# Ledger of designs, part 125: peptides against a protein of PDB entry 4M9S

Target 1, 135 residues: chain A of PDB entry 4M9S
Amino acid sequence: SRGLVGVECITPYSYKSLAMALQRCVEVLSDEDRSALAFAVVMPPGVDIPVKLWSCVIPVDICSNEEEQLDDEVADRLKRLSKRGALLSGKRMPVLTFKIDHIIHMFLKHVVDAQTIANGISILEQRLLEIGNNN

## One batch from the design tools (peptide; made by RFdiffusion4, then SolubleMPNN)

Design b1_p29_7_s3 (from b1_p29_7, 12 letters changed)
Fold by OpenDDE base, seed 4:
Structure b1_p29_7_s3 (fold): chain B 135 residues (1-135), chain A 29 residues (1-29)
Amino acid sequence: as target 1 above (135 residues)
Amino acid sequence: SEEERRRKEVEEAMAKTRELLAAAVEKAL
């Protein structure tokens, strides 16, 4: 039994190459999904966030004022993002949640416009306060 | 630099929302 020579997987992917790959992934997204991804940077990396809270920052133009439809539309966008590489990780049980990876988050912090990030944070804070006061 | 200042402001803003978000996550889960 020839021992598996520990291939030192020198990840040949320089930060530059990874960034290029991620940029390509972003470029092929629809405008709506790309926008959703941009606002994903507002969330802390490595945390499973319920769809309800994602809906606080992801912009959705829905014709119906039904909150249930909002969450479903947000979930669909996040699901599409999760299917595009390692952009997001979804969990269905016990509650549908999505998580942004640290690497993706770092990438987004550098490529998303600072004003967009600031606006997203402000919106999230406002809506979280509203949720907190209504519960 | 102005860019460094903006990045710091964003980071600080993100830090402030973490506690609110954590509480909201606990309520939603």
Scores: peptide ipSAE 0.375, ipTM 0.836, DockQ to the pose 0.032
Fold by OpenDDE base, seed 3:
Structure b1_p29_7_s3 (fold): chain B 135 residues (1-135), chain A 29 residues (1-29)
Amino acid sequence: as target 1 above (135 residues)
Amino acid sequence: SEEERRRKEVEEAMAKTRELLAAAVEKAL
């Protein structure tokens, strides 16, 4: 089992400045990328998560129900987020993964609607159970 | 407080999915 790790705030001013910078980054995102970022809060911080599992919570409207197409679209969104400051960190090998930072996660927990977070957690749990039962 | 309660509920909900997520990560890698 993996636990959440607490992060110590350096100074109130540093935290506020970082929050302001993050807010500016969020404001310039497209609606789709902003939605993806909101649901990223469901993932535990500091863990490399494969794109397949990100696709369980990132909302995407695609014509095909094929997992490969879903993963590609999700990967593109996460790649765009990773290019917006420190929102996400990506690794290409051995498997394409993305990780949310502890500070970003704390920011999102504060600004994302509580019902959205709850829904995302419920969806993730349901889809993980489905994956587990099908394997 | 209401905020403290909400934070606790989110943390508890996330904790329940950790083992399932870990198992899924191992299968996907």
Scores: peptide ipSAE 0.369, ipTM 0.834, DockQ to the pose 0.040
Fold by OpenDDE base, seed 2:
Structure b1_p29_7_s3 (fold): chain B 135 residues (1-135), chain A 29 residues (1-29)
Amino acid sequence: as target 1 above (135 residues)
Amino acid sequence: SEEERRRKEVEEAMAKTRELLAAAVEKAL
């Protein structure tokens, strides 16, 4: 199933203009970038998240089988998203991180498929536990 | 409403990962 709901969505925004603008931004994304954006909803808004942790939930190409390749591919996707308005904000120092804006996060909670959100959360939890156990 | 229920479930699910993620972020930064 698609990570994002179709053109028709319910928005909590008083002004549909913002939701419409965001929807337009989503529509022009590639399928891969749109999928990445969908899974970004599992991250807390307003927090600078290292790429390594983004890689725990962002889907990547099956050809990316090395950790370094995974991080690079994820970073590229997140960089593209950061160039699409206020979808994400990137920071290079001290560590390459990306942050989802609260407004975008709120939007995604309404337009991302519930099963996608559930799956993303489950995957993130599992992988975070694994990381924790490896330290 | 169904939508409100869905929102609540999402928020609760997200809250479960918050502490784990915070710890991981602190370690990675």
Scores: peptide ipSAE 0.374, ipTM 0.836, DockQ to the pose 0.038
Fold by OpenDDE base, seed 5:
Structure b1_p29_7_s3 (fold): chain B 135 residues (1-135), chain A 29 residues (1-29)
Amino acid sequence: as target 1 above (135 residues)
Amino acid sequence: SEEERRRKEVEEAMAKTRELLAAAVEKAL
């Protein structure tokens, strides 16, 4: 079965108009939600990622070291982003997960600072290795 | 260009973490 890779040919016009619309959506976010969205770029698009793994890259300033509180705060931020158009897609069952769309991911790769992306990837890799060693 | 090089480096870095992430997803679900 040859999977028709539908080359969504994004026309330059559609890309520019979409980018402008997305930029407007980003501008009205809180600083915390905007930061969360920026770090979402480190996740592969089209994959349902559990909140626990999102917490590896989403920056949260909490006074408690409790992992549960971290996950709850991360979930709240991702939920807010999922309510802002097509920024994220949330799924509650069977496990709470969030997914970044390919179009949004492509946008973020162009607008998020390259050093921020690199740092996010490094942090994700480190924390995934730590989780893997502890389980 | 320098920008194209930076984009390629980011894509390569993302590719390296994919396997680790896949394994972590399987354990978390």
Scores: peptide ipSAE 0.365, ipTM 0.835, DockQ to the pose 0.040

Design b1_p29_7_s4 (from b1_p29_7, 14 letters changed)
Fold by OpenDDE base, seed 2:
Structure b1_p29_7_s4 (fold): chain B 135 residues (1-135), chain A 29 residues (1-29)
Amino acid sequence: as target 1 above (135 residues)
Amino acid sequence: EEEERRRKEVREAMERTRALLAEAVAKAA
């Protein structure tokens, strides 16, 4: 059985208007936060993803290899992104999760470099397999 | 054209990871 169902965005919302608004938000981000946003595209839209799984793909430059510290740094970045309007939605209960909506995801699919996305997916797949084998 | 091909491959790769992610999410919940 599949727990994640992909939903295609079929909204008549103006992509051009959205792109313009989102571009302004992206331009003011730090390099690290912008990188985190780029890799958010590898996650399925509309799904609350635990921070632990986000840490599989969000690049962290300066942090200890301790899992808890890595998760904290990732969470901080995602929290900052969630404060920038519709970029991400955070949820604290029952567990800390973040979600990318379908519209934002669609935007990122067009503006993020294809090779970057491919690399992110490859990393995610590898990490998920490792987690699955260790649990 | 090459970029479009790459985008298509990326989309297909994302679909392959969905099942793995679903399982991981379920375990983390």
Scores: peptide ipSAE 0.355, ipTM 0.840, DockQ to the pose 0.041
Fold by OpenDDE base, seed 5:
Structure b1_p29_7_s4 (fold): chain B 135 residues (1-135), chain A 29 residues (1-29)
Amino acid sequence: as target 1 above (135 residues)
Amino acid sequence: EEEERRRKEVREAMERTRALLAEAVAKAA
């Protein structure tokens, strides 16, 4: 399975210019940031999600099992995506959160591989249940 | 057709996890 379906544009957009602009934004990302963006599709659009919960689906390989280090690395990736404009929106108060907009989410739903999305959802559900049981 | 079927299943799975996520967001805030 592939993360993002690469160059070909499969979108429901009637405005080709918007789709092309989004594709250009994706193409200039690093492999790590592009992977993070792909898994962002498993989050509901328009919701401010704390970094802790983003870490449930963003694939990060860290040299430590410290939760703080994991959150920091995830936050760095999401921050970079946020700086690419419309990809994500960040808030620092009351806690650090990031949000994916409906338009970007709709784009990703069509260009991200369905199996990748399914895997991300499964991982998210499992980790949310674990968090719920421990709190 | 097969792709649309898979996409539909993904959408349904997303809805199943929405409530869990909402609860987790509330606890993390």
Scores: peptide ipSAE 0.368, ipTM 0.842, DockQ to the pose 0.037
Fold by OpenDDE base, seed 1:
Structure b1_p29_7_s4 (fold): chain B 135 residues (1-135), chain A 29 residues (1-29)
Amino acid sequence: as target 1 above (135 residues)
Amino acid sequence: EEEERRRKEVREAMERTRALLAEAVAKAA
């Protein structure tokens, strides 16, 4: 008899506790990192997304027209988020990617302003289309 | 109520973008 690997279901209590912990993590973020985290909700959870695509939605104060600098700044923000409360998970090889987990995504989906999310998705879509047309 | 409607719209928009994102991910990889 194959022992049923009991998938531990996260209880509502666990979620609430986690949400409280996440809220504390969010509160200690810089405004810039918190903004980046907010826009991370526009990405589908569980998908390893290259930094280049993250840069389509993560707001960065443009100090240079160089795409390389933009990606680096975005990467730095995402790296900081990945080191705090497992907000994101990063992979360096073969390409630097970041992934938002379902639990974090669910949290953000409820705490981030819906209009902000909508705007972020719209911007992402527009930029993705532009990338597709320019290739 | 209005917030729920907005969230529904967000979900729908996200689904529309999913395919584009998948393609972009594939190209960027």
Scores: peptide ipSAE 0.370, ipTM 0.846, DockQ to the pose 0.036
Fold by OpenDDE base, seed 3:
Structure b1_p29_7_s4 (fold): chain B 135 residues (1-135), chain A 29 residues (1-29)
Amino acid sequence: as target 1 above (135 residues)
Amino acid sequence: EEEERRRKEVREAMERTRALLAEAVAKAA
């Protein structure tokens, strides 16, 4: 069985310099990708999260509520983020997963609006409960 | 001060979801 482990993160880099570099990466993102990045903060850092679970928090406007279509769109966004300054790291095998780095997560925790984070967590919790009850 | 309170509540909420997330990850694998 898989578990989630919380660890403290200390960076050897100057936070100011790193934050500036990350900010540059964020500024060139589309609105949609930037929104996806913001909600990535609700995930625990350093954990490989399946796309299905990412889809619980990444906001996507699609015509269908079919989970398969939702997952595809979410995966595309996460893939783009992984190519932009390694904001995320992806893994294809055995299943498609993405994880957020501790440093990136720490950055987002301070720049993303607290209410946005709270809403994202609430949505995630609700979706996880639904998954648990229906499976 | 209110911001600090909000951040604290967020941290607590994140911890509450960890168990649910871990279970969901295991089932999705």
Scores: peptide ipSAE 0.364, ipTM 0.842, DockQ to the pose 0.040

Design b1_p29_8_s2
Fold by OpenDDE base, seed 5:
Structure b1_p29_8_s2 (fold): chain B 135 residues (1-135), chain A 29 residues (1-29)
Amino acid sequence: as target 1 above (135 residues)
Amino acid sequence: TPQRKAFEEARRKAEEERRRREEERLRRE
């Protein structure tokens, strides 16, 4: 599955200039941060999502099965995305959350590979079921 | 999970293919 690796910007955006600006912001990301951004498309836009839910879909290489390390590494990626072109909005209080804006989410829906989106949704659903069964 | 590992592997392969294309571009310049 090719994430944002083949972003041919076929955006139906009336704002071709914004799509080009977003594309340029995505191109200068590390492959790691770009992958994290690709999976942000599975989240509902305009909602403050806790890091724990982001960790269900953001791909991170962790040396251990420690959930704490996973959440920290995911949080660091999302923090980098929030600082780079305001691709996400972060809140620290009362819980660390990140939000994707509607315009960025709509961009991602057009540029992220459909198989990557489908895989991300499937992974999110599976992880949510696992969390729900442990409660 | 096996799905996460498969996904991480697919990501790694995509990153490697990108790096290869960038290296090929830099070699032609």
Scores: peptide ipSAE 0.028, ipTM 0.480, DockQ to the pose 0.073
Fold by OpenDDE base, seed 1:
Structure b1_p29_8_s2 (fold): chain B 135 residues (1-135), chain A 29 residues (1-29)
Amino acid sequence: as target 1 above (135 residues)
Amino acid sequence: TPQRKAFEEARRKAEEERRRREEERLRRE
């Protein structure tokens, strides 16, 4: 039980009660939105991340290899997560970005499978290298 | 691409883990 003591979340809610509330929020998600949320753990918390970078790790089924459709579908998933229990925060200007909160990110680190996290990080790194090499 | 295969594998593992957790939940109800 060593992981619970480090979040002085100055919320009036105990970490246990917050974790239970977050579990309930996760349980009512669609399978697709719950997938997107799981892979959100690979992003740095508290940072406004452009949709383009989210598209590197959020699993989406698209009918085409068109990058524009990928970004749109990812954005729609992240918008749904933002509306449901503030799991993410969206910013529209100057560019569409999404941010994971530190509390949500810490929750995800405890509930997402370690292999999923490791794979997600590896994929993000690979995609970032590809983007960097194409520029 | 190797990256696509890694992504598809990571996705498959995430789906299998969800199915396992759902089956464990249904056994406790």
Scores: peptide ipSAE 0.071, ipTM 0.525, DockQ to the pose 0.051
Fold by OpenDDE base, seed 2:
Structure b1_p29_8_s2 (fold): chain B 135 residues (1-135), chain A 29 residues (1-29)
Amino acid sequence: as target 1 above (135 residues)
Amino acid sequence: TPQRKAFEEARRKAEEERRRREEERLRRE
């Protein structure tokens, strides 16, 4: 079952219409870009997050052995999401960052499976501990 | 769901493989 397909939220009418519009934008994504968007829910909204931290939670099927390509592939997914319905906002300076808007994050909290959210947080926490121990 | 378990398992395997490759790289330097 796709983590975004099934939630009719009983929300205020304005939110329901926005949720329907957002749902249509999500339905036209690739399976990979939908998965990336689902895991964006674990990030705090309105915060410029470096690509390195996004790479901790975004699922990427990397065929290459080089860790440097992880951040590039994650950045490309996040760039596609930023172009499609402004689901994310990217900044290039001083460091490449992406942020999720409060409205999109609120939508994702309702439509992303609670276990996917919990798992994404746990994975982020684990990888942050690993990064902290390797410095 | 079975699909979620498969995704979590695939992610775990990819992370274990990444760690193994990093450890092998550090041993060759």
Scores: peptide ipSAE 0.047, ipTM 0.494, DockQ to the pose 0.024
Fold by OpenDDE base, seed 3:
Structure b1_p29_8_s2 (fold): chain B 135 residues (1-135), chain A 29 residues (1-29)
Amino acid sequence: as target 1 above (135 residues)
Amino acid sequence: TPQRKAFEEARRKAEEERRRREEERLRRE
């Protein structure tokens, strides 16, 4: 039985209620976690994205130049977001990935400023080129 | 925001410094 996960057409009413709930979840975040969530908008929704790709866009102030620490700190931020209102979904196997839901992504597109989105895309593109050139 | 530019610059500097250290390591081997 192919369960058509019916894209429940979120009625404008349910969207407003959900948007208010999501706004409350965003307001109680730390500045760091809120910034991480804002940059999550540049990721394609519904896709399990490896932490390595998240580290390309998630802003982390690291005291060390170790890449392993960057990925760990990014993973910790994304884990916090996954625990707070299920803003992200984490998968541990086979590789640690995080996914943004379509609904959350749609919310972020409305509340994140266009300049942040543009900057995040530009940063992602640049870093993907750097990763591609090092292989 | 100025903080974002500072962050992007700090991250760029950290990546450049990492690359420099890796290049120096490869030259010593």
Scores: peptide ipSAE 0.053, ipTM 0.489, DockQ to the pose 0.015

## One batch from the design tools (peptide; made by RFdiffusion4, then SolubleMPNN)

Design b1_p30_1_s1 (from b1_p30_1, 15 letters changed)
Fold by OpenDDE base, seed 1:
Structure b1_p30_1_s1 (fold): chain B 135 residues (1-135), chain A 30 residues (1-30)
Amino acid sequence: as target 1 above (135 residues)
Amino acid sequence: SEAEMRRITEQALEGLRRSLAELREREAAF
């Protein structure tokens, strides 16, 4: 799977069982959902992020160029991730947001390849610049 | 709801900018 190191993660965790459990959770994901999870590494842990901002970094192949459809597809992927263990935490109110926990984020920093991280950062920086100029 | 959306977005953006800076610094160290 592109973006994740398939090798056994060397974690600083005293709890090797947690790392093994997370690795298993990642392995059973579809390629698309695994890719979405990989790009979550560029998000700040513990922050409720609106779906619109998630859509800046999560790659989606949609038939339509409509932004609304993009957000819906991204939301569906994030919802699936939130149901697959404790990978993400979703909130519906006041707006639909998703949050990555510190533990999961720390895990991803060790298993996501450097190129994927670099690409995610570059994409997000570009998108944030565009959003900032429109405000 | 618009005011709340703006607040959440601003908080998220601040967090993103900070995290990106940290990630760039780490990337430069490798």
Scores: peptide ipSAE 0.347, ipTM 0.840, DockQ to the pose 0.031
Fold by OpenDDE base, seed 5:
Structure b1_p30_1_s1 (fold): chain B 135 residues (1-135), chain A 30 residues (1-30)
Amino acid sequence: as target 1 above (135 residues)
Amino acid sequence: SEAEMRRITEQALEGLRRSLAELREREAAF
């Protein structure tokens, strides 16, 4: 199932126009970038989130299990999203972080399917437990 | 700095916990 479904939301015209623009941006994404965007729905809007935490939710298929390579691949996806319709905002200093805007987050809450949200929650919770146990 | 990284990480984690709680509440309601 596609993590993002085309939902016509009954919203104010301004939001509807934005939603249409966002839908166009989503349609031209690769499957992997679209998946990454879908899982951004579990992230708190307006918060600068380190790539390491993004990697807890974004599925990545890499040849190496090295954390640096995982973070690099995740960062590449997030960078592409940040350059595509400003879906995310990136910062390089003091550490590489990405932030989802409230408007984009609200859009995702309406178009991401319930199963994807549930999966994202489950994955993130599991990873946070692992991080907590290692500290 | 490491201190700044820790601060940013902690803020992000707190935000994540809140976001997850909200999403779970929504999931339970529907």
Scores: peptide ipSAE 0.353, ipTM 0.841, DockQ to the pose 0.031; fails the geometry check
Fold by OpenDDE base, seed 2:
Structure b1_p30_1_s1 (fold): chain B 135 residues (1-135), chain A 30 residues (1-30)
Amino acid sequence: as target 1 above (135 residues)
Amino acid sequence: SEAEMRRITEQALEGLRRSLAELREREAAF
């Protein structure tokens, strides 16, 4: 099931012009895409992160619990985010990865609530344990 | 905490990188 989105529309971000632009981008996102963006806050900025790792933190409701389908759905969300004001940067080769920029990450740290961040950490920890146990 | 978040993520990324490297080596062998 989907986690709650903890992205605030009002930001104390010091760069007002950027904050306003990002706010507009966030407001037009679907709930699912906005949730994915919120959970991007748990990722290290400036790092190309494989979709598999993204799938450990982004909540997705899919008909199948197959990992392949999960990764595809997550990838689709991240691709949509990458097309909106470079909220993320996608790279297809050699492996499909997505990266959050430092500026965007800094913005998210101010607008994503602490509970959402905590949830993202907990989800990641749980999924990593599950992956480890299945190996 | 942010520190915990960073550590977990870094650990996960390293694990994935290692796995990908192994897969590439296997693919290159055939």
Scores: peptide ipSAE 0.236, ipTM 0.728, DockQ to the pose 0.017
Fold by OpenDDE base, seed 3:
Structure b1_p30_1_s1 (fold): chain B 135 residues (1-135), chain A 30 residues (1-30)
Amino acid sequence: as target 1 above (135 residues)
Amino acid sequence: SEAEMRRITEQALEGLRRSLAELREREAAF
């Protein structure tokens, strides 16, 4: 996956300034955190998403069959993103969830590689089918 | 509350399904 790409957009000054700030924030992320952020583009904006559902799309190098370990690693990545440039908003109660704002989501739609988006969709569809079959 | 957790999960799943449908439509258009 190529992840995030640099894109020049003609936008209002306020958005352009925000986009520049976001690009700087993205540039200083680790490869893993940047990949996690890229895949956030497939999530619906403005919705509190449980960590378990984030784990369906965020790539993790450690193949663990233990759901708890996967969720913990994903949660740590999302927590780091929430602390950097308000890329995500986290809630601990009633359950640990993370939300992507519409502005950030719109930014990602312009800068995330098309192949990364396609891969994210495919992965999420597969995982949701598995969840549906287990219900 | 288990009921609240279930509600949040169901809401998120519905949002994901709708988002995926929209993304697939966009992908098919290109």
Scores: peptide ipSAE 0.343, ipTM 0.837, DockQ to the pose 0.029

Design b1_p30_1_s2 (from b1_p30_1, 15 letters changed)
Fold by OpenDDE base, seed 3:
Structure b1_p30_1_s2 (fold): chain B 135 residues (1-135), chain A 30 residues (1-30)
Amino acid sequence: as target 1 above (135 residues)
Amino acid sequence: REEREREITERALRGLRESLARLREREAAF
């Protein structure tokens, strides 16, 4: 499966139980939600990130002709992830944002495929350049 | 309200750019 390598995380601390719990949570995700979670590894942990910026890296197979539909689909995926344990933390106000916690981010660094990380970096860089040139 | 939204976005963008720079530096080192 592209994105998450089933690596037994030898994490120091009470993390063995947490890693097992996280692994179980990841295993029950849909392929789309799992992919979205994998790409969260390129996000800075502990930062509230607007959905619009999440949409820059999360692959959506639906080439929606409308930017608004892309953000809605991404938001739905992130909402599902936030409902499954502590994978993401959402805030609705003043704007809809999601953040990844440091613990989850460290887990992802160990289990996400290197190619997925590289792709996520490249995609995000390209999108940020486009945003920066349009402002 | 709009000012707060802008501030959140700007903070996020800064964090992303800094993170990407660090990731590229690590990639170049390997």
Scores: peptide ipSAE 0.554, ipTM 0.898, DockQ to the pose 0.028
Fold by OpenDDE base, seed 1:
Structure b1_p30_1_s2 (fold): chain B 135 residues (1-135), chain A 30 residues (1-30)
Amino acid sequence: as target 1 above (135 residues)
Amino acid sequence: REEREREITERALRGLRESLARLREREAAF
């Protein structure tokens, strides 16, 4: 079930125009990019997150077990999202990072399915435990 | 450069842990 497909944007927003604009931006995304955007809801807004940490939650169907290809594919998706308005803000140096804005994050909290949020939390918690135990 | 990358990663990890805690608390409240 696609985490962003069917939620009527009942945003309590006095910003009906912004919600409508964001909804239009989401509708024109590919399924893969829309999925990546949905999982951005579990990220802390206003924080520059390295691609490696984004890769912990963004689902990628790659046939290769190479971690390097995973990060590249995730980076490409996040780059496309950053080019479609104010969805994400990318920085290239010193390391490639992406940040979600507070307004976009608030929008996602209202439109992303609760099960998708729960899954994203569980996946991220598991990956962080693995990172912590391997160091 | 490596030290800056490590600092960014550590800051991100702290932010992630705090965000996850808030999300779990919200989920438990519903």
Scores: peptide ipSAE 0.554, ipTM 0.899, DockQ to the pose 0.030
Fold by OpenDDE base, seed 5:
Structure b1_p30_1_s2 (fold): chain B 135 residues (1-135), chain A 30 residues (1-30)
Amino acid sequence: as target 1 above (135 residues)
Amino acid sequence: REEREREITERALRGLRESLARLREREAAF
């Protein structure tokens, strides 16, 4: 699957068990949701990230260039991930945000391929510059 | 609500920049 590689890790028992459970969760995801999860590796763990900022890195093919449609599609993917074994934690108020926890993030750092990480970094850096210039 | 949204966004942006810096450092080290 694009962005994720099966990794055998020498880890404590608890981590190994968690890694196996997470791997199973990843395997049943759609390609699109799995790709979205892979790009979560560039996000800071434990931080509530607004959907607008998630949309900077989550690859979405939309029919319209409307920003609201992009955010809605990204939100739908992140919502699906949040329903799968707490891969993400969503908050609706005061604004819709999603957070990756430290344990899931640690897992992703081991299983996401280097090229996906590099791409995610580059995309996010570029989008943040654009946002900064438009403010 | 707007103020809280701004605070959340600003915190997120700070976190993102810090995370990106760490990831770039790791990439450069290998």
Scores: peptide ipSAE 0.555, ipTM 0.899, DockQ to the pose 0.030
Fold by OpenDDE base, seed 4:
Structure b1_p30_1_s2 (fold): chain B 135 residues (1-135), chain A 30 residues (1-30)
Amino acid sequence: as target 1 above (135 residues)
Amino acid sequence: REEREREITERALRGLRESLARLREREAAF
């Protein structure tokens, strides 16, 4: 697991200050929350995404195969991310959703490992196929 | 309320599928 620690984020962001602030926010995250944030790169920016769909890509170690526990744990991680530097924007009504902003998404595209992105895509594709087949 | 929740979910699913398609296209370009 090559931690985000070593990626000198040469973000084309003229806002070196924002990139630095985001980098600091990422560095203080737990490994689990950092992983969740990394996988947010595969999400479309500006879209309110229900927790259930976030759970398709965010890796969670759950003791039970209960989907409810998965969603709750994912929700907790996303809530923590939303509280730290507004990395995500949460909405509670009508359903709990989280959205990644374009700026954060652009940052992630530059700092998230290519293999993580590839894995996230593969995982999400697989889960969406499963959802689509169940509909 | 349920209809709104469904609409949000459907919109999200569309967005996800479109995003994935773009990401795959980008991967293929590399």
Scores: peptide ipSAE 0.555, ipTM 0.899, DockQ to the pose 0.029

